# Designs tried in a protein design run: peptides against a protein of PDB entry 3J47. Part 99

Target 1, 121 residues: chain A of PDB entry 3J47
Amino acid sequence: IRLTNQLKSLKGLQSKLKDVVEYLDKVINKELPINHTILGKLQDVFNLLPNLGTPDDDEIDVENHDRINISNNLQKALTVKTNDELMVIYISNLVRSIIAFDDLIENKIQNKKIQEQRVKD

## One batch from the design tools (peptide; made by RFdiffusion4, then SolubleMPNN)

Design b2_p30_3_s2 (from b2_p30_3, 14 letters changed)
Fold by OpenDDE base, seed 4:
Structure b2_p30_3_s2 (fold): chain B 121 residues (1-121), chain A 30 residues (1-30)
Amino acid sequence: as target 1 above (121 residues)
Amino acid sequence: SLEELLKKLKQLFEELLEKVEKEIEELEKL
C-alpha cells in the first residue's frame, strides 16, 4: 500500500514535470506566449532545487531561509535513495506548487494544439 | 536573456524528471 502510493505519487509528478517541460518548450519555440505568473512559480520551484544540474549558477539567494531548508531537504531526498518517506513529503510540496498551475498550463497547451490542428485543416 | 532563462529552466526540469523516472524504475523493481 505505502509503496504503491509512493509510486503513484511519483508517476503523477512525472506527468506534471513532462507537462512543464512541454510548456517551456512551446514558450521557447514561441508557440505560446510568455505567462509571467507560470514562469514566476516555476522559478520559485527552481529556487527550491538549487543543485539540480547547474553547479555554476549558485547565486546563493540567501534571503529565504525556509526556501533554502526546503531546497536542501528536497535535494537530499532526491539524492538519498533510501529516504523514500522524506522524498515523498518534499516532492509532494513541489508537486502541489506545480499542480496549482496544471490546469492553466494544460489549457494553454491544448488551446495551441487545437489552433495548430485548425491551421492544418 | 529571457531565452537563456527559459532554456535553463527547461534543463532543470528535465534533470528533475530524469531523477523521478529513475526513482520510479527503482520502485518498480521491488
Scores: peptide ipSAE 0.357, ipTM 0.877, DockQ to the pose 0.475
Fold by OpenDDE base, seed 5:
Structure b2_p30_3_s2 (fold): chain B 121 residues (1-121), chain A 30 residues (1-30)
Amino acid sequence: as target 1 above (121 residues)
Amino acid sequence: SLEELLKKLKQLFEELLEKVEKEIEELEKL
């Protein structure tokens, strides 16, 4: 039961991360307009998880000790098989943060498709 | 630049995605 729930949560996270990557790719390729609200929320996710992309930046800025601990614990929970409880908590918080802008991403994709259809008519 | 920021952001999400996919694969082997 617990393992099944973790797997389900991870698959949900995987799907949302793919959607984010696809969205960013479309914005980079100028297929979608820049939305500063979406970009701001994506930046907030990374500001909460500073160590996801830089394992080697040893510059411990002492003032962000709690955020660094959360990020390190998430990364450790994803890489170390031993802490399933922390993994569930940190993944759940990450998923909630991503879901908070998922509707905005989907709405922008839909609005763009509608606009492209109207130009073809 | 904004383009550089977007590319960096995309890269970070791709790295996170790879970690999640690896964890899924490990859990599915159990």
Scores: peptide ipSAE 0.346, ipTM 0.874, DockQ to the pose 0.491
Fold by OpenDDE base, seed 2:
Structure b2_p30_3_s2 (fold): chain B 121 residues (1-121), chain A 30 residues (1-30)
Amino acid sequence: as target 1 above (121 residues)
Amino acid sequence: SLEELLKKLKQLFEELLEKVEKEIEELEKL
């Protein structure tokens, strides 16, 4: 039962990671525009990554059913004891890259709004 | 640049994906 649930969680994570890689590839290749809603959902996933080591499930905002499911699935996937130290290092680097990405996207959105206002005046 | 950051992010996701796939393969052998 536990192993089956872990395998199911890992397969779910695998599917989501493939979707993310495919999306990023399309954005890099300029096949898709940057979608801030999708990026916001990726942020939601990634903001849960730092909490994967904290057992304090008690502060999970009940309104974000998708966040809770992703957190639970990701925690269950990462608790598979095989390569935990290396996974933690990669996840930490991933989180740092995402935070930097978010800051860059927010700066670009602000700059675009400023330019659009200047064209209207 | 934004493009370089996106490429780095993609690479990190690919590396994580590879690790998850290896773990799945190990669990399926059990």
Scores: peptide ipSAE 0.356, ipTM 0.878, DockQ to the pose 0.485
Fold by OpenDDE base, seed 3:
Structure b2_p30_3_s2 (fold): chain B 121 residues (1-121), chain A 30 residues (1-30)
Amino acid sequence: as target 1 above (121 residues)
Amino acid sequence: SLEELLKKLKQLFEELLEKVEKEIEELEKL
């Protein structure tokens, strides 16, 4: 059940990330303006992050810290309406925070895999 | 430039996407 829910959430995240990449391509190609759509899609990604599974007790504090950083970076990006370059910088930092959070998820997946192997032995 | 920053941002999202895809693949193997 937990693993299935994590997989479902990750697939949702994957879909949203693909949408973000596609949007960024359109912006780079000057087909679309940058700000609000990226922020909206990033917000969608953030809404999925809490659902990527309950952290293990030992990693709860680290994940909470990363979530707070992500939220703060998003708030900063939302408040800076007039400076697109600053927004891109804040969004980049936000993405780095998401990557760091993802690395924690990967570590949990690896730990679970190791534990399942140990139970099968 | 702003364009270069956007390209870097795209790259970061692509890297994150690759990580997520790898995690999905790992979970599907369990």
Scores: peptide ipSAE 0.340, ipTM 0.873, DockQ to the pose 0.550

Design b2_p30_3_s3 (from b2_p30_3, 13 letters changed)
Fold by OpenDDE base, seed 1:
Structure b2_p30_3_s3 (fold): chain B 121 residues (1-121), chain A 30 residues (1-30)
Amino acid sequence: as target 1 above (121 residues)
Amino acid sequence: SLKEKLLELKKKFEELLEKVEKLIKELEKL
């Protein structure tokens, strides 16, 4: 039951990450206007990752401002099956950041798709 | 440039997505 719920949550996260990538592609291709507020929030997802460890890990990460440590901690949290608690903490913080603008991203993508369909018809 | 920063940000999300997908696949094997 717990693992199934975690898997469902991860699949939800996967879907949201795909939406973010699609949004970024549309911005890069100039299909959508640049929204600095959204881009700032997306960047904050990665900027906050170093601080998402245990208090002991946070002390180590504050001293080591190296981008390499951020990727390693996230990778460790995602790859170590036995560290479910850290995984949940990292994922929860990512989800919270994404949820704040998910509806806005989805609405922009949908509106663009509708406009593209109308131009093709 | 702004475009380069966007590409870098996209790459980071793609890498994160790949990691999540790998984790999902591993959990589905259990």
Scores: peptide ipSAE 0.445, ipTM 0.905, DockQ to the pose 0.467
Fold by OpenDDE base, seed 5:
Formats: structure tokens, sequence, C-alpha cells
Structure b2_p30_3_s3 (fold): chain B 121 residues (1-121), chain A 30 residues (1-30)
């Protein structure tokens, strides 16, 4: 039961990630206009992913570039070594972020399709 | 450039997608 639910959730995430990639392709190909709000949120996903595993590292003084590199290397090392466990936490937050603008992405795609149909008529 | 940033962002999501797909495949074998 739990595993089935997790699998279902992951399949949902997979679908949403595919939608994001498709959206980005459409923007890159100039099929959709650039939306800086969406792009900013998508970038924030990866910027926040490392921080979600280490809430206590925010107190490290920005002045030590070396500590930031060590923290990033440690987070990278942890992500590589504990990929499965960290993925669950990161995926959960990622899913929430993606869902938040999924409707906006879909609406933009639909509006484009409607506009293209109107031009063909 | 903006296009380069978009391509990089796309690549990151594709990599994440690949990881999720691998996890799904592993879970489906259980």
Amino acid sequence: as target 1 above (121 residues)
Amino acid sequence: SLKEKLLELKKKFEELLEKVEKLIKELEKL
C-alpha cells in the first residue's frame, strides 16, 4: 500500500517533470512567450534543493567563500551517496513547487493552441 | 544568453526526470 502510493506519486512527478521539459522546449523554440515568473520559480527549484537538506547551514557567514564551497561539495556528496533518501525530501518540495505553476503552464499552452486554431480558421 | 540559461535549466530538469524514471523502474521491480 505505502509503496504503491509512493510509486503513484513518483509517476505523477514524472508526468509533471515531462510537462516542465515540454514547456521549456516550447519557450526555447519560441512557441510560447518567455514568462520570467515561471522561469524564476523553475530556477528556484534547483537553488532550494540543496538547502532543504541542511536548514542549519543558513547561519554560516556569507563572507567565507570556502565554507560555501565545502557545504556545496558536502551536499553534492550527500546527494550522490544518499540519492534515494534525499530524493524523497527534495522531490516532495519540488512537487509542491511544480504543482503551484502547473496550471499556469497548461493555461499558456492551451491559450497558444486556441490562438493557433483561430488563425487557421 | 537567455537561451543558454533556458537550455541549462532544461538539462537540469531532464536529469532530474531521468533520476525519477530510474527510481520508478526500481520500485516497479519490487
Scores: peptide ipSAE 0.430, ipTM 0.902, DockQ to the pose 0.499
Fold by OpenDDE base, seed 2:
Structure b2_p30_3_s3 (fold): chain B 121 residues (1-121), chain A 30 residues (1-30)
Amino acid sequence: as target 1 above (121 residues)
Amino acid sequence: SLKEKLLELKKKFEELLEKVEKLIKELEKL
């Protein structure tokens, strides 16, 4: 049960990481505008790795209420922004989980390999 | 440049993706 849930979480992370890479490709190819806030948050995923032991309350600063009549491109960028913000939070939580279970996963993999080797001997 | 930073960031995510994919593959063999 626990391992199955971990695998499910990892598959979720895999999907989200693919989405992030696709987003970055669209920005690199100028299909989407550069959003420094999103890019900063994506960078923070790696910067937070050393500090993942403390739940820093990522206060979602909801305050950018600028209801500007936004071009279809900017509306798309805002939709992507919201999705990317959620992805960052999700990725951060999953990365924490991966780190927390890394030793357990590795130990199980090693034990399985040892058992398989014993059967071949 | 900004483009270089984007490429570096993309690379970091691709590396993380590769690690996750490797972990998934190993877990699925269990």
Scores: peptide ipSAE 0.432, ipTM 0.901, DockQ to the pose 0.472
Fold by OpenDDE base, seed 4:
Structure b2_p30_3_s3 (fold): chain B 121 residues (1-121), chain A 30 residues (1-30)
Amino acid sequence: as target 1 above (121 residues)
Amino acid sequence: SLKEKLLELKKKFEELLEKVEKLIKELEKL
């Protein structure tokens, strides 16, 4: 049960990471506008930030109101999606850190027991 | 350049993805 749940969580993380890579490809290929807020948050993923902030719209030149609204709405939607994805990544990294910590504790306990047995022999 | 920074960031995420995929494959063998 526990292992199955962990595997499911990792598969979820895999899917989210693929989405992030796809997003970056679209930005690189100029299919999507550059959003510095999103890019900044993506750079912060490896620092395990608990607060992902609020979705922000990039400032776009105000000349065409209709085009601006569409672009801002798209950027906002992408920012929200990215924040959700980053949250999943953060939680997954936290869980992995906790698991690694538990394994460390178990290893220390086992090593202590082995040493105590050697002293009694 | 901005493009170079984007490519570097993409590479970091691809490396993380590869690690996750490797872990999934190992767990599926158990």
Scores: peptide ipSAE 0.434, ipTM 0.901, DockQ to the pose 0.502

Design b2_p30_3_s4 (from b2_p30_3, 13 letters changed)
Fold by OpenDDE base, seed 3:
Structure b2_p30_3_s4 (fold): chain B 121 residues (1-121), chain A 30 residues (1-30)
Amino acid sequence: as target 1 above (121 residues)
Amino acid sequence: DLIKKLKELKKLFEELLEKVEKEIEELEKL
C-alpha cells in the first residue's frame, strides 16, 4: 500500500515533468510565445528544488550556506530512501508549484486561441 | 541569451526527470 502510493505519486510527478519539458521545448522552438510569468514560476520551482547541480559543477558559491542545508536535506530525501516525510513535503511543494504553472499555461494557451479567433473575425 | 537559459532550464528538468525515472525503476524492483 505505502509503496504503491509512492510509486503512483512519482509516476504523477514524472508525467508533470514531461509536460514541463514539452512546454519548454515548444517555447525554445518558437511554437509558444515566451512568458516571463511562467518562467518566473518555473524559477520559483527550481528555488524550492534541491540544487540539481551535476557533481562536476565546481562553482561553490560559498554565500548560500542555509540554502545548501535545505538543498542537501531535500537531495538526501530524494536520494536516501529514509526520510519519507521530507520527500512528501518536497513532492507536495513541487506538485503545488506545477499545478499553479499548469493553470497559467492553460490560461495562456486559451488566451492565444481567443486572440487568434478574434483576428480571423 | 534567453533561449540559452531556456535550454539550460530544460536540461535541469530532464535531469530531474531522469532521477525520478530511476527512483520509479528502483521501487518497481521491490
Scores: peptide ipSAE 0.379, ipTM 0.886, DockQ to the pose 0.515
Fold by OpenDDE base, seed 5:
Structure b2_p30_3_s4 (fold): chain B 121 residues (1-121), chain A 30 residues (1-30)
Amino acid sequence: as target 1 above (121 residues)
Amino acid sequence: DLIKKLKELKKLFEELLEKVEKEIEELEKL
């Protein structure tokens, strides 16, 4: 039961991460217009994610002890088999954050399709 | 500048996706 729920949450996260990568690719390729609200929120999610960067950048200073602890615990929970409960909590919060972008991305893709239809008529 | 930042952000989400895919594969082997 617990493992099945974790696997389901991870598969949900995987799907939403694919949707985010595809959205960013469409914006880079100028297939979608830039939306600073979506990009700001994706950056906020990324800033809430543990440093996904390689462990080789020793340097940037002091001032968010609570964000660094949540970040390091999520990276440890994803990399170290040792805390299934913390992994579920952090992944669930990450999934909720990404789902809140899916509605904004989907609304924008729909608005673009509606505009492209109106230019063909 | 903005397209460079978007490519960097895309790369970071691809790295996260790869980590999640590896974890899914490990959990599916149990």
Scores: peptide ipSAE 0.371, ipTM 0.881, DockQ to the pose 0.521
Fold by OpenDDE base, seed 2:
Structure b2_p30_3_s4 (fold): chain B 121 residues (1-121), chain A 30 residues (1-30)
Amino acid sequence: as target 1 above (121 residues)
Amino acid sequence: DLIKKLKELKKLFEELLEKVEKEIEELEKL
């Protein structure tokens, strides 16, 4: 039962990581335009990753069924008592990916504001 | 450069994906 739930949570994480890699590849290759809504959803998933240690159940808006499922799957995947060393490595990589993603979004928002100013002048 | 940062981010997700795949393989052997 525990191992099956752990494996299911990791397979869910694997699928979502693959979807993110494929999306980033299409954006890098200019096959897809930069979608701020998808980037916002990825940011929301990442903003839930630092909160994996806080049991405060009191502010999850019911409209984010994808966020709740990803957060719950990530929490369940990180609460896997598989090798504590692997868990620390995953958390460290996730935190680096979060920081790099937040920096990327902020830089894109700033560049958009600069372009919107240049079109008004 | 935005494209450079996207490539760095993609690499971080690929490295995490590879580790998750290894852990799945280890758990499927038990």
Scores: peptide ipSAE 0.364, ipTM 0.882, DockQ to the pose 0.532
Fold by OpenDDE base, seed 4:
Structure b2_p30_3_s4 (fold): chain B 121 residues (1-121), chain A 30 residues (1-30)
Amino acid sequence: as target 1 above (121 residues)
Amino acid sequence: DLIKKLKELKKLFEELLEKVEKEIEELEKL
Protein backbone atom coordinates (compact mmCIF):
# COMPACT_ATOMS: atom_id res chain seq x y z
CA ILE B 1 0.00 0.00 0.00
CA ARG B 2 2.65 2.66 0.98
CA LEU B 3 4.98 1.70 -1.93
CA THR B 4 2.04 1.73 -4.41
CA ASN B 5 1.03 5.22 -3.22
CA GLN B 6 4.64 6.48 -3.53
CA LEU B 7 4.92 4.99 -7.04
CA LYS B 8 1.57 6.60 -8.01
CA SER B 9 2.74 9.98 -6.64
CA LEU B 10 6.08 9.73 -8.50
CA LYS B 11 4.27 8.78 -11.77
CA GLY B 12 2.04 11.83 -11.28
CA LEU B 13 5.15 13.99 -10.72
CA GLN B 14 6.81 12.47 -13.83
CA SER B 15 3.78 13.35 -16.00
CA LYS B 16 3.68 16.92 -14.69
CA LEU B 17 7.45 17.47 -15.08
CA LYS B 18 7.12 16.29 -18.70
CA ASP B 19 4.29 18.83 -19.23
CA VAL B 20 6.56 21.57 -17.77
CA VAL B 21 9.47 20.63 -20.08
CA GLU B 22 7.12 20.57 -23.10
CA TYR B 23 5.68 23.97 -22.13
CA LEU B 24 9.15 25.52 -21.72
CA ASP B 25 10.18 24.07 -25.11
CA LYS B 26 7.13 25.70 -26.78
CA VAL B 27 7.99 29.07 -25.13
CA ILE B 28 11.68 28.79 -26.19
CA ASN B 29 10.57 27.92 -29.77
CA LYS B 30 8.21 30.98 -29.74
CA GLU B 31 5.17 28.68 -30.22
CA LEU B 32 3.74 30.17 -26.98
CA PRO B 33 4.09 33.73 -25.62
CA ILE B 34 6.11 34.31 -22.45
CA ASN B 35 3.73 34.23 -19.48
CA HIS B 36 5.28 35.78 -16.36
CA THR B 37 2.58 34.24 -14.09
CA ILE B 38 3.45 30.74 -15.35
CA LEU B 39 7.20 31.45 -15.05
CA GLY B 40 6.61 32.76 -11.50
CA LYS B 41 4.94 29.43 -10.57
CA LEU B 42 7.91 27.54 -12.08
CA GLN B 43 10.24 29.70 -9.98
CA ASP B 44 8.14 28.77 -6.89
CA VAL B 45 8.74 25.07 -7.76
CA PHE B 46 12.50 25.78 -8.08
CA ASN B 47 12.48 27.66 -4.76
CA LEU B 48 11.46 24.27 -3.29
CA LEU B 49 14.41 22.64 -5.22
CA PRO B 50 17.34 25.21 -5.22
CA ASN B 51 20.05 22.47 -5.27
CA LEU B 52 18.75 20.47 -8.29
CA GLY B 53 20.74 22.91 -10.45
CA THR B 54 24.12 22.31 -12.00
CA PRO B 55 27.00 23.76 -9.83
CA ASP B 56 26.87 26.90 -12.06
CA ASP B 57 23.59 28.17 -10.40
CA ASP B 58 25.38 29.18 -7.11
CA GLU B 59 24.37 32.88 -7.71
CA ILE B 60 20.70 32.72 -6.47
CA ASP B 61 20.64 34.19 -2.94
CA VAL B 62 22.81 32.70 -0.14
CA GLU B 63 20.70 34.77 2.37
CA ASN B 64 18.06 32.14 3.38
CA HIS B 65 19.82 29.32 5.28
CA ASP B 66 16.36 27.77 5.98
CA ARG B 67 15.54 27.46 2.22
CA ILE B 68 18.89 25.72 1.55
CA ASN B 69 18.05 23.14 4.24
CA ILE B 70 14.55 22.45 2.75
CA SER B 71 16.16 21.96 -0.70
CA ASN B 72 18.86 19.60 0.51
CA ASN B 73 16.18 17.63 2.35
CA LEU B 74 14.01 17.38 -0.82
CA GLN B 75 16.94 16.26 -2.98
CA LYS B 76 17.85 13.73 -0.26
CA ALA B 77 14.19 12.64 0.00
CA LEU B 78 14.06 11.98 -3.80
CA THR B 79 17.44 10.14 -3.88
CA VAL B 80 17.42 8.36 -0.49
CA LYS B 81 14.79 5.58 -0.09
CA THR B 82 15.07 5.87 3.73
CA ASN B 83 13.24 9.22 4.09
CA ASP B 84 9.75 8.28 2.85
CA GLU B 85 7.87 10.66 5.19
CA LEU B 86 9.85 13.73 4.05
CA MET B 87 9.52 12.52 0.43
CA VAL B 88 5.70 12.44 0.77
CA ILE B 89 5.62 15.96 2.32
CA TYR B 90 7.92 17.46 -0.32
CA ILE B 91 6.24 15.67 -3.26
CA SER B 92 2.82 16.80 -1.93
CA ASN B 93 3.97 20.45 -1.81
CA LEU B 94 5.63 20.13 -5.24
CA VAL B 95 2.49 18.49 -6.71
CA ARG B 96 0.28 21.30 -5.29
CA SER B 97 2.55 23.89 -6.96
CA ILE B 98 2.55 21.88 -10.23
CA ILE B 99 -1.28 21.36 -10.24
CA ALA B 100 -1.81 25.12 -9.90
CA PHE B 101 0.71 25.58 -12.72
CA ASP B 102 -0.84 22.85 -14.94
CA ASP B 103 -4.34 24.40 -14.71
CA LEU B 104 -2.77 27.70 -15.79
CA ILE B 105 -0.91 26.08 -18.75
CA GLU B 106 -4.02 24.19 -19.92
CA ASN B 107 -6.16 27.33 -19.70
CA LYS B 108 -3.57 29.35 -21.71
CA ILE B 109 -3.15 26.63 -24.40
CA GLN B 110 -6.95 26.38 -24.76
CA ASN B 111 -7.31 30.18 -24.95
CA LYS B 112 -4.61 30.31 -27.66
CA LYS B 113 -6.38 27.58 -29.72
CA ILE B 114 -9.70 29.48 -29.41
CA GLN B 115 -8.00 32.73 -30.57
CA GLU B 116 -6.32 30.96 -33.54
CA GLN B 117 -9.72 29.51 -34.58
CA ARG B 118 -11.36 32.97 -34.35
CA VAL B 119 -8.64 34.42 -36.65
CA LYS B 120 -9.31 31.69 -39.29
CA ASP B 121 -13.01 32.38 -39.35
CA ASP A 1 18.92 36.91 -21.98
CA LEU A 2 15.38 35.64 -21.14
CA ILE A 3 15.50 32.76 -23.71
CA LYS A 4 18.90 31.71 -22.27
CA LYS A 5 17.38 31.61 -18.74
CA LEU A 6 14.41 29.59 -20.08
CA LYS A 7 16.84 27.05 -21.63
CA GLU A 8 18.70 26.75 -18.32
CA LEU A 9 15.34 26.32 -16.52
CA LYS A 10 14.27 23.63 -19.05
CA LYS A 11 17.56 21.76 -18.50
CA LEU A 12 17.00 21.77 -14.71
CA PHE A 13 13.50 20.28 -15.16
CA GLU A 14 14.90 17.62 -17.55
CA GLU A 15 17.50 16.65 -14.91
CA LEU A 16 14.77 16.44 -12.24
CA LEU A 17 12.59 14.37 -14.60
CA GLU A 18 15.48 11.93 -15.21
CA LYS A 19 15.95 11.52 -11.42
CA VAL A 20 12.22 10.85 -10.93
CA GLU A 21 12.23 8.33 -13.83
CA LYS A 22 15.20 6.47 -12.26
CA GLU A 23 13.42 6.33 -8.88
CA ILE A 24 10.22 5.02 -10.56
CA GLU A 25 12.24 2.32 -12.38
CA GLU A 26 13.93 1.27 -9.11
CA LEU A 27 10.56 1.08 -7.27
CA GLU A 28 8.99 -0.96 -10.12
CA LYS A 29 11.84 -3.54 -9.77
CA LEU A 30 10.92 -4.20 -6.09
Scores: peptide ipSAE 0.382, ipTM 0.886, DockQ to the pose 0.533

Design b2_p30_4_s1 (from b2_p30_4, 17 letters changed)
Fold by OpenDDE base, seed 4:
Parts: C-alpha cells; structure tokens; sequence
Structure b2_p30_4_s1 (fold): chain B 121 residues (1-121), chain A 30 residues (1-30)
C-alpha cells in the first residue's frame, strides 16, 4: 500500500520531470530566454543533493506537517508550468520523493530477507 | 554550461526513477 502510493506519486513526478527537460531543451536551443533565477535555484538543488542522500536524523520528525505543505507546493508546481520558482520546488520535492522511495524499497527488501531467514531456522 | 548540467541531472533522476520502478515490479511489492 505505502509503496504503491509512492510509486503513483513518483510516476506523476516523472511526467512533470519530462516537462522540465523539455523546458531546458528550449532554453538550450535559444527558443526561450535564460532565467538566471531558475538556474541559480537548480544549482542550489544540486548542492543539496549530497545532503539529501544523507538521512539527517532531524528530517524524520518534521515529516507530517511539512509533507502536506510539500505536497501542496508540489501540486502547485505541477499545475503552474510558467513559474520558474515552482519548477525548483518541484525538482527538490522530486529528489526527496525518489530518496524516500529508495529507502522504502530497501527497508522492504531487508524485512523480507529477515523473514526468509526466520523460516529456515 | 549550467543548462547542460541541469539537463544531465534530470535525465539521471529519470533513470533512477525507472530503476526503482523496475525493482518494485520485480519484488511484487503492493
């Protein structure tokens, strides 16, 4: 159930990630002007990636109230194609969602291995 | 070029998402 819901969310995010790639292609091809604010915020996301991959133990307890705001900001970012700030929020939330999904899969793999060992004993 | 780096990063994230999806399907996790 939880993993299925995360997979559904990830599929939605992946679809919008394609839209972001298409936007960047238009900027690279000079079909759209460069927005330096977007590029600066994308750089901030890249700088945060190493830190997002380390479970800072402090992110576990803030999860429920921030998740609703993150989900709402993500949904707003998903509905507004033209707001560059929302694209950065979207990418940040995408990264967090991918990491959280990976952690959930790994936890399920470990739990399955433990159960299979207990049945052999 | 920062735009090319951003594009590359987004493609890497897409690849990771597809790998995780395939792993979930392989494990038959509901």
Amino acid sequence: as target 1 above (121 residues)
Amino acid sequence: DLLNEAKKFLEELKKLAEELKKLLEKLKLE
Scores: peptide ipSAE 0.036, ipTM 0.487, DockQ to the pose 0.023
Fold by OpenDDE base, seed 1:
Structure b2_p30_4_s1 (fold): chain B 121 residues (1-121), chain A 30 residues (1-30)
Amino acid sequence: as target 1 above (121 residues)
Amino acid sequence: DLLNEAKKFLEELKKLAEELKKLLEKLKLE
């Protein structure tokens, strides 16, 4: 039961990450304006992910000590098979952060559509 | 088993996160 619910959450997370990729592609293609609030929240999500693969992100901003501790604990929870409970907590927090980020993206897309309609009227 | 499926999903999420990171770095260079 618990593992099935985790898999369901991970599938939801995967879908939301795809939506974020599509958003970033639109920003890169200049179809959407750069939104620094959105980009900042995406960086916060990455800081919560266990160091996903490049050694050059070692700008250890000393101000992120609590976030680094969360990331290190998540890494430990992912490597240690015995602490499925901590892994669930950290993945759940990551999922919540990504959902909140997706809602922010959607709100910005809707606001742009409303502005484009007002300029056409 | 469910554990192997969970591991597969985690690896897929890691790939997506790496892709997102690459896109962010491209956006910072513009």
Scores: peptide ipSAE 0.064, ipTM 0.590, DockQ to the pose 0.181
Fold by OpenDDE base, seed 3:
Structure b2_p30_4_s1 (fold): chain B 121 residues (1-121), chain A 30 residues (1-30)
Amino acid sequence: as target 1 above (121 residues)
Amino acid sequence: DLLNEAKKFLEELKKLAEELKKLLEKLKLE
């Protein structure tokens, strides 16, 4: 039961990540304009992720000491088998940020469709 | 291109989520 619910939640997260990728494809293809609020939420997601191996970002500005600490703590929580509680907290925050991002994408797409329909009527 | 890097990173994250899913499925079979 617990593992099945975790698997269902992970499938939900995977679907939301797919929607994010599809949105980014539409922005790259110039089908949708860049939305700075959506980009800000994308940055919030990245700030909550461990450095998943861009080795070349070691040159970007020491000025965000708190953000580096969050990323390092998440990386530590993922690498250190002993701190399952911190890992759950960080994953929960990441999931909340991805959900909020997906909701913004959906709202933006829906609002655009409604506006396009109102202009055709 | 920041958008292409962001997309690549999200695809890597999606891959990691799929690996976690496989791990959870494996753990469910135990």
Scores: peptide ipSAE 0.074, ipTM 0.547, DockQ to the pose 0.067
Fold by OpenDDE base, seed 2:
Structure b2_p30_4_s1 (fold): chain B 121 residues (1-121), chain A 30 residues (1-30)
Amino acid sequence: as target 1 above (121 residues)
Amino acid sequence: DLLNEAKKFLEELKKLAEELKKLLEKLKLE
């Protein structure tokens, strides 16, 4: 039961991450204007996420000791079966941040469609 | 560019989520 709920939450997270990628593609392709509120929420997600750097990015500036501890805790939570509780807390915070971001993206896409309809009428 | 880094990061996070899903599925089969 607990594992099935974690898998369901992870599938939900994956779907929302896909929506965020699709939004960023539209912004990169100039189909949508850059929204600073959306970028601010994206930056909040990056501040809450440890650098999921591939081990090949040899340029982690040694000066931010606080970011290294969060990265090591996620990497330890991913590699060590014994810290399920910290992993659940971390994933829950990440999920809440991505949900709030996805809701903002959806609202902006809907508002654009409404404006495009009003310009055609 | 921030947008390209954001996209790359989200793709990496998506890959990690798929890996976690596979690990959880394997753990359920044990």
Scores: peptide ipSAE 0.074, ipTM 0.533, DockQ to the pose 0.075

Design b2_p30_4_s2 (from b2_p30_4, 19 letters changed)
Fold by OpenDDE base, seed 3:
Structure b2_p30_4_s2 (fold): chain B 121 residues (1-121), chain A 30 residues (1-30)
Amino acid sequence: as target 1 above (121 residues)
Amino acid sequence: NLLKEAKEFLKKLEELLKKLEEEEKKKKLL
């Protein structure tokens, strides 16, 4: 039961993250205009997770020692189970930011559809 | 530039979540 609920929650988070990536692709491809509110929420996500660098990304900007520590703590929390409490805090804040971003994307898509309908009428 | 970096970061996060899903599936098989 517990593990099934964890897998469902994880799949839900993966789906929302995919929607965010697909939205960013549409913005990059100029299919959608940039939304500064959405961009602000992306910045909130980056402030919570300063370096999801893979260990194989040799671009260590050595000047961000505190950001490296937060990232290493999250990666270690995900891989080595070293601090479950900090992991829960970081993941909870990340999840809140992703949900708020997904809601803004949905609202923008809905607003675009409403505008396209009003131009046809 | 920034939006492409943002996208790449989110893709790395997707891959981490996928690895986590695979490990949780493995634990469910044991």
Scores: peptide ipSAE 0.087, ipTM 0.650, DockQ to the pose 0.068
Fold by OpenDDE base, seed 5:
Structure b2_p30_4_s2 (fold): chain B 121 residues (1-121), chain A 30 residues (1-30)
Amino acid sequence: as target 1 above (121 residues)
Amino acid sequence: NLLKEAKEFLKKLEELLKKLEEEEKKKKLL
C-alpha cells in the first residue's frame, strides 16, 4: 500500500514536470508569450534549491556555477538517500512550487482556449 | 538564456525522479 501510493505520487510529479518542460519549450519557441507570474514561480523553485554546498567557503562569483553545483548536490543528495530533514522540507517546498506552476500553466492554456473560442463565435 | 537553463534543470530533475521511480518499482516487485 505505502509503496503504491509513493509510486502514484511520483508519477504525478513526473507528469507535472513534463508539462512544465513542455510549457518552457513553447515559451522558448515563441509559441506562447512570457508569463511573469509563471516565471516568478519558476524563480521561487530555484530559490528553494538548498545551497547544498557546505556552508564553508566565502566569496561571490558566478551565478551560473551555483546552479550547476546545486543541481549536482541535489542529485547527490537524492542518490545518497540522505534522510536529511532539511532535504525533506526542501523537496516538499519544491513539489508545492511545481504544483502551483503546473496549475498556472493549465489556467493559461484554458484561458487561451476560451479566447480562441470567443474569436470563432 | 535563463529559460533554457531552467528547462535543462527541470529535465535533470525529471530524469532523477524517473530513476527513483524505477528503484521504487524494483522494491515493489520484491
Scores: peptide ipSAE 0.087, ipTM 0.654, DockQ to the pose 0.064
Fold by OpenDDE base, seed 1:
Structure b2_p30_4_s2 (fold): chain B 121 residues (1-121), chain A 30 residues (1-30)
Amino acid sequence: as target 1 above (121 residues)
Amino acid sequence: NLLKEAKEFLKKLEELLKKLEEEEKKKKLL
C-alpha cells in the first residue's frame, strides 16, 4: 500500500514535470509569449534547490560546478536510504513549487483557449 | 539562454525521478 501510493505520487509529479518541459519548449520556440509570473515561479523552484554542497566542498567555483554537483548530490541523496528529514522537507518544497507552476501553466493555456474562442465568435 | 538552461535542468530532474520510479518498482517486486 505505502509503496503503491509513493509510486502513484511520483508518476503524478513526472506528468506535471513533462507538462512544464513542453511549456518551456513552446516558449523557447516562440509559440507562446514569455510569462513573467510563470518564470518567477520557475525561479522559486530553482531557489528551493538545496545547495547540497557538503560542508567540505566550499572551496570550488560556485556558479558552474553547482549545477552538476546539485544534480549529483540530489541523485546521491535520492539514492541513499538516509532518512534525511531535511531532504524530505526540500523535496516537499520543490514538489509544491512544481505543482504550483504546473497549475499556472494549465490556467494560462485554458485562458488562451478561451480568448481564441471569443475572437472566433 | 536562461529558458534553455531551465529546460535542461528540468530534464535532468525528470531523469532522476524516472530512476527513482524504477528503484521503487524493483522494491515492489521483492
Scores: peptide ipSAE 0.083, ipTM 0.648, DockQ to the pose 0.068
Fold by OpenDDE base, seed 2:
Structure b2_p30_4_s2 (fold): chain B 121 residues (1-121), chain A 30 residues (1-30)
Amino acid sequence: as target 1 above (121 residues)
Amino acid sequence: NLLKEAKEFLKKLEELLKKLEEEEKKKKLL
């Protein structure tokens, strides 16, 4: 029972994360306007997770080293020991931010589709 | 720049969640 619920919750989180990535692609491709409220919630997600590795920009400032170590420790905690209470707190805050972000994205996409339908009629 | 960094972070998170899903599936088979 517990493991099945954990797998269901994890699949739900993966789906929501995919929706967020798809939204960001549409914004990058200029298919959707930038929404500052959505970007603010995205910044909250980034502030809760110290650097899940920026792609290799070759200026490791000393401040990035401590953030990389915390990220590597979080990655290692995710893969090796789901029993770290600190990890559960960080993941729980991240998950709440992703859910709130997904709800904002879905509301924005639906509102845009309704407006585009009204222009075709 | 920030939107691309955002996207790459979310992709790395997606990969980590996928690894976690595979490990939890393996535990369900035992």
Scores: peptide ipSAE 0.085, ipTM 0.644, DockQ to the pose 0.067

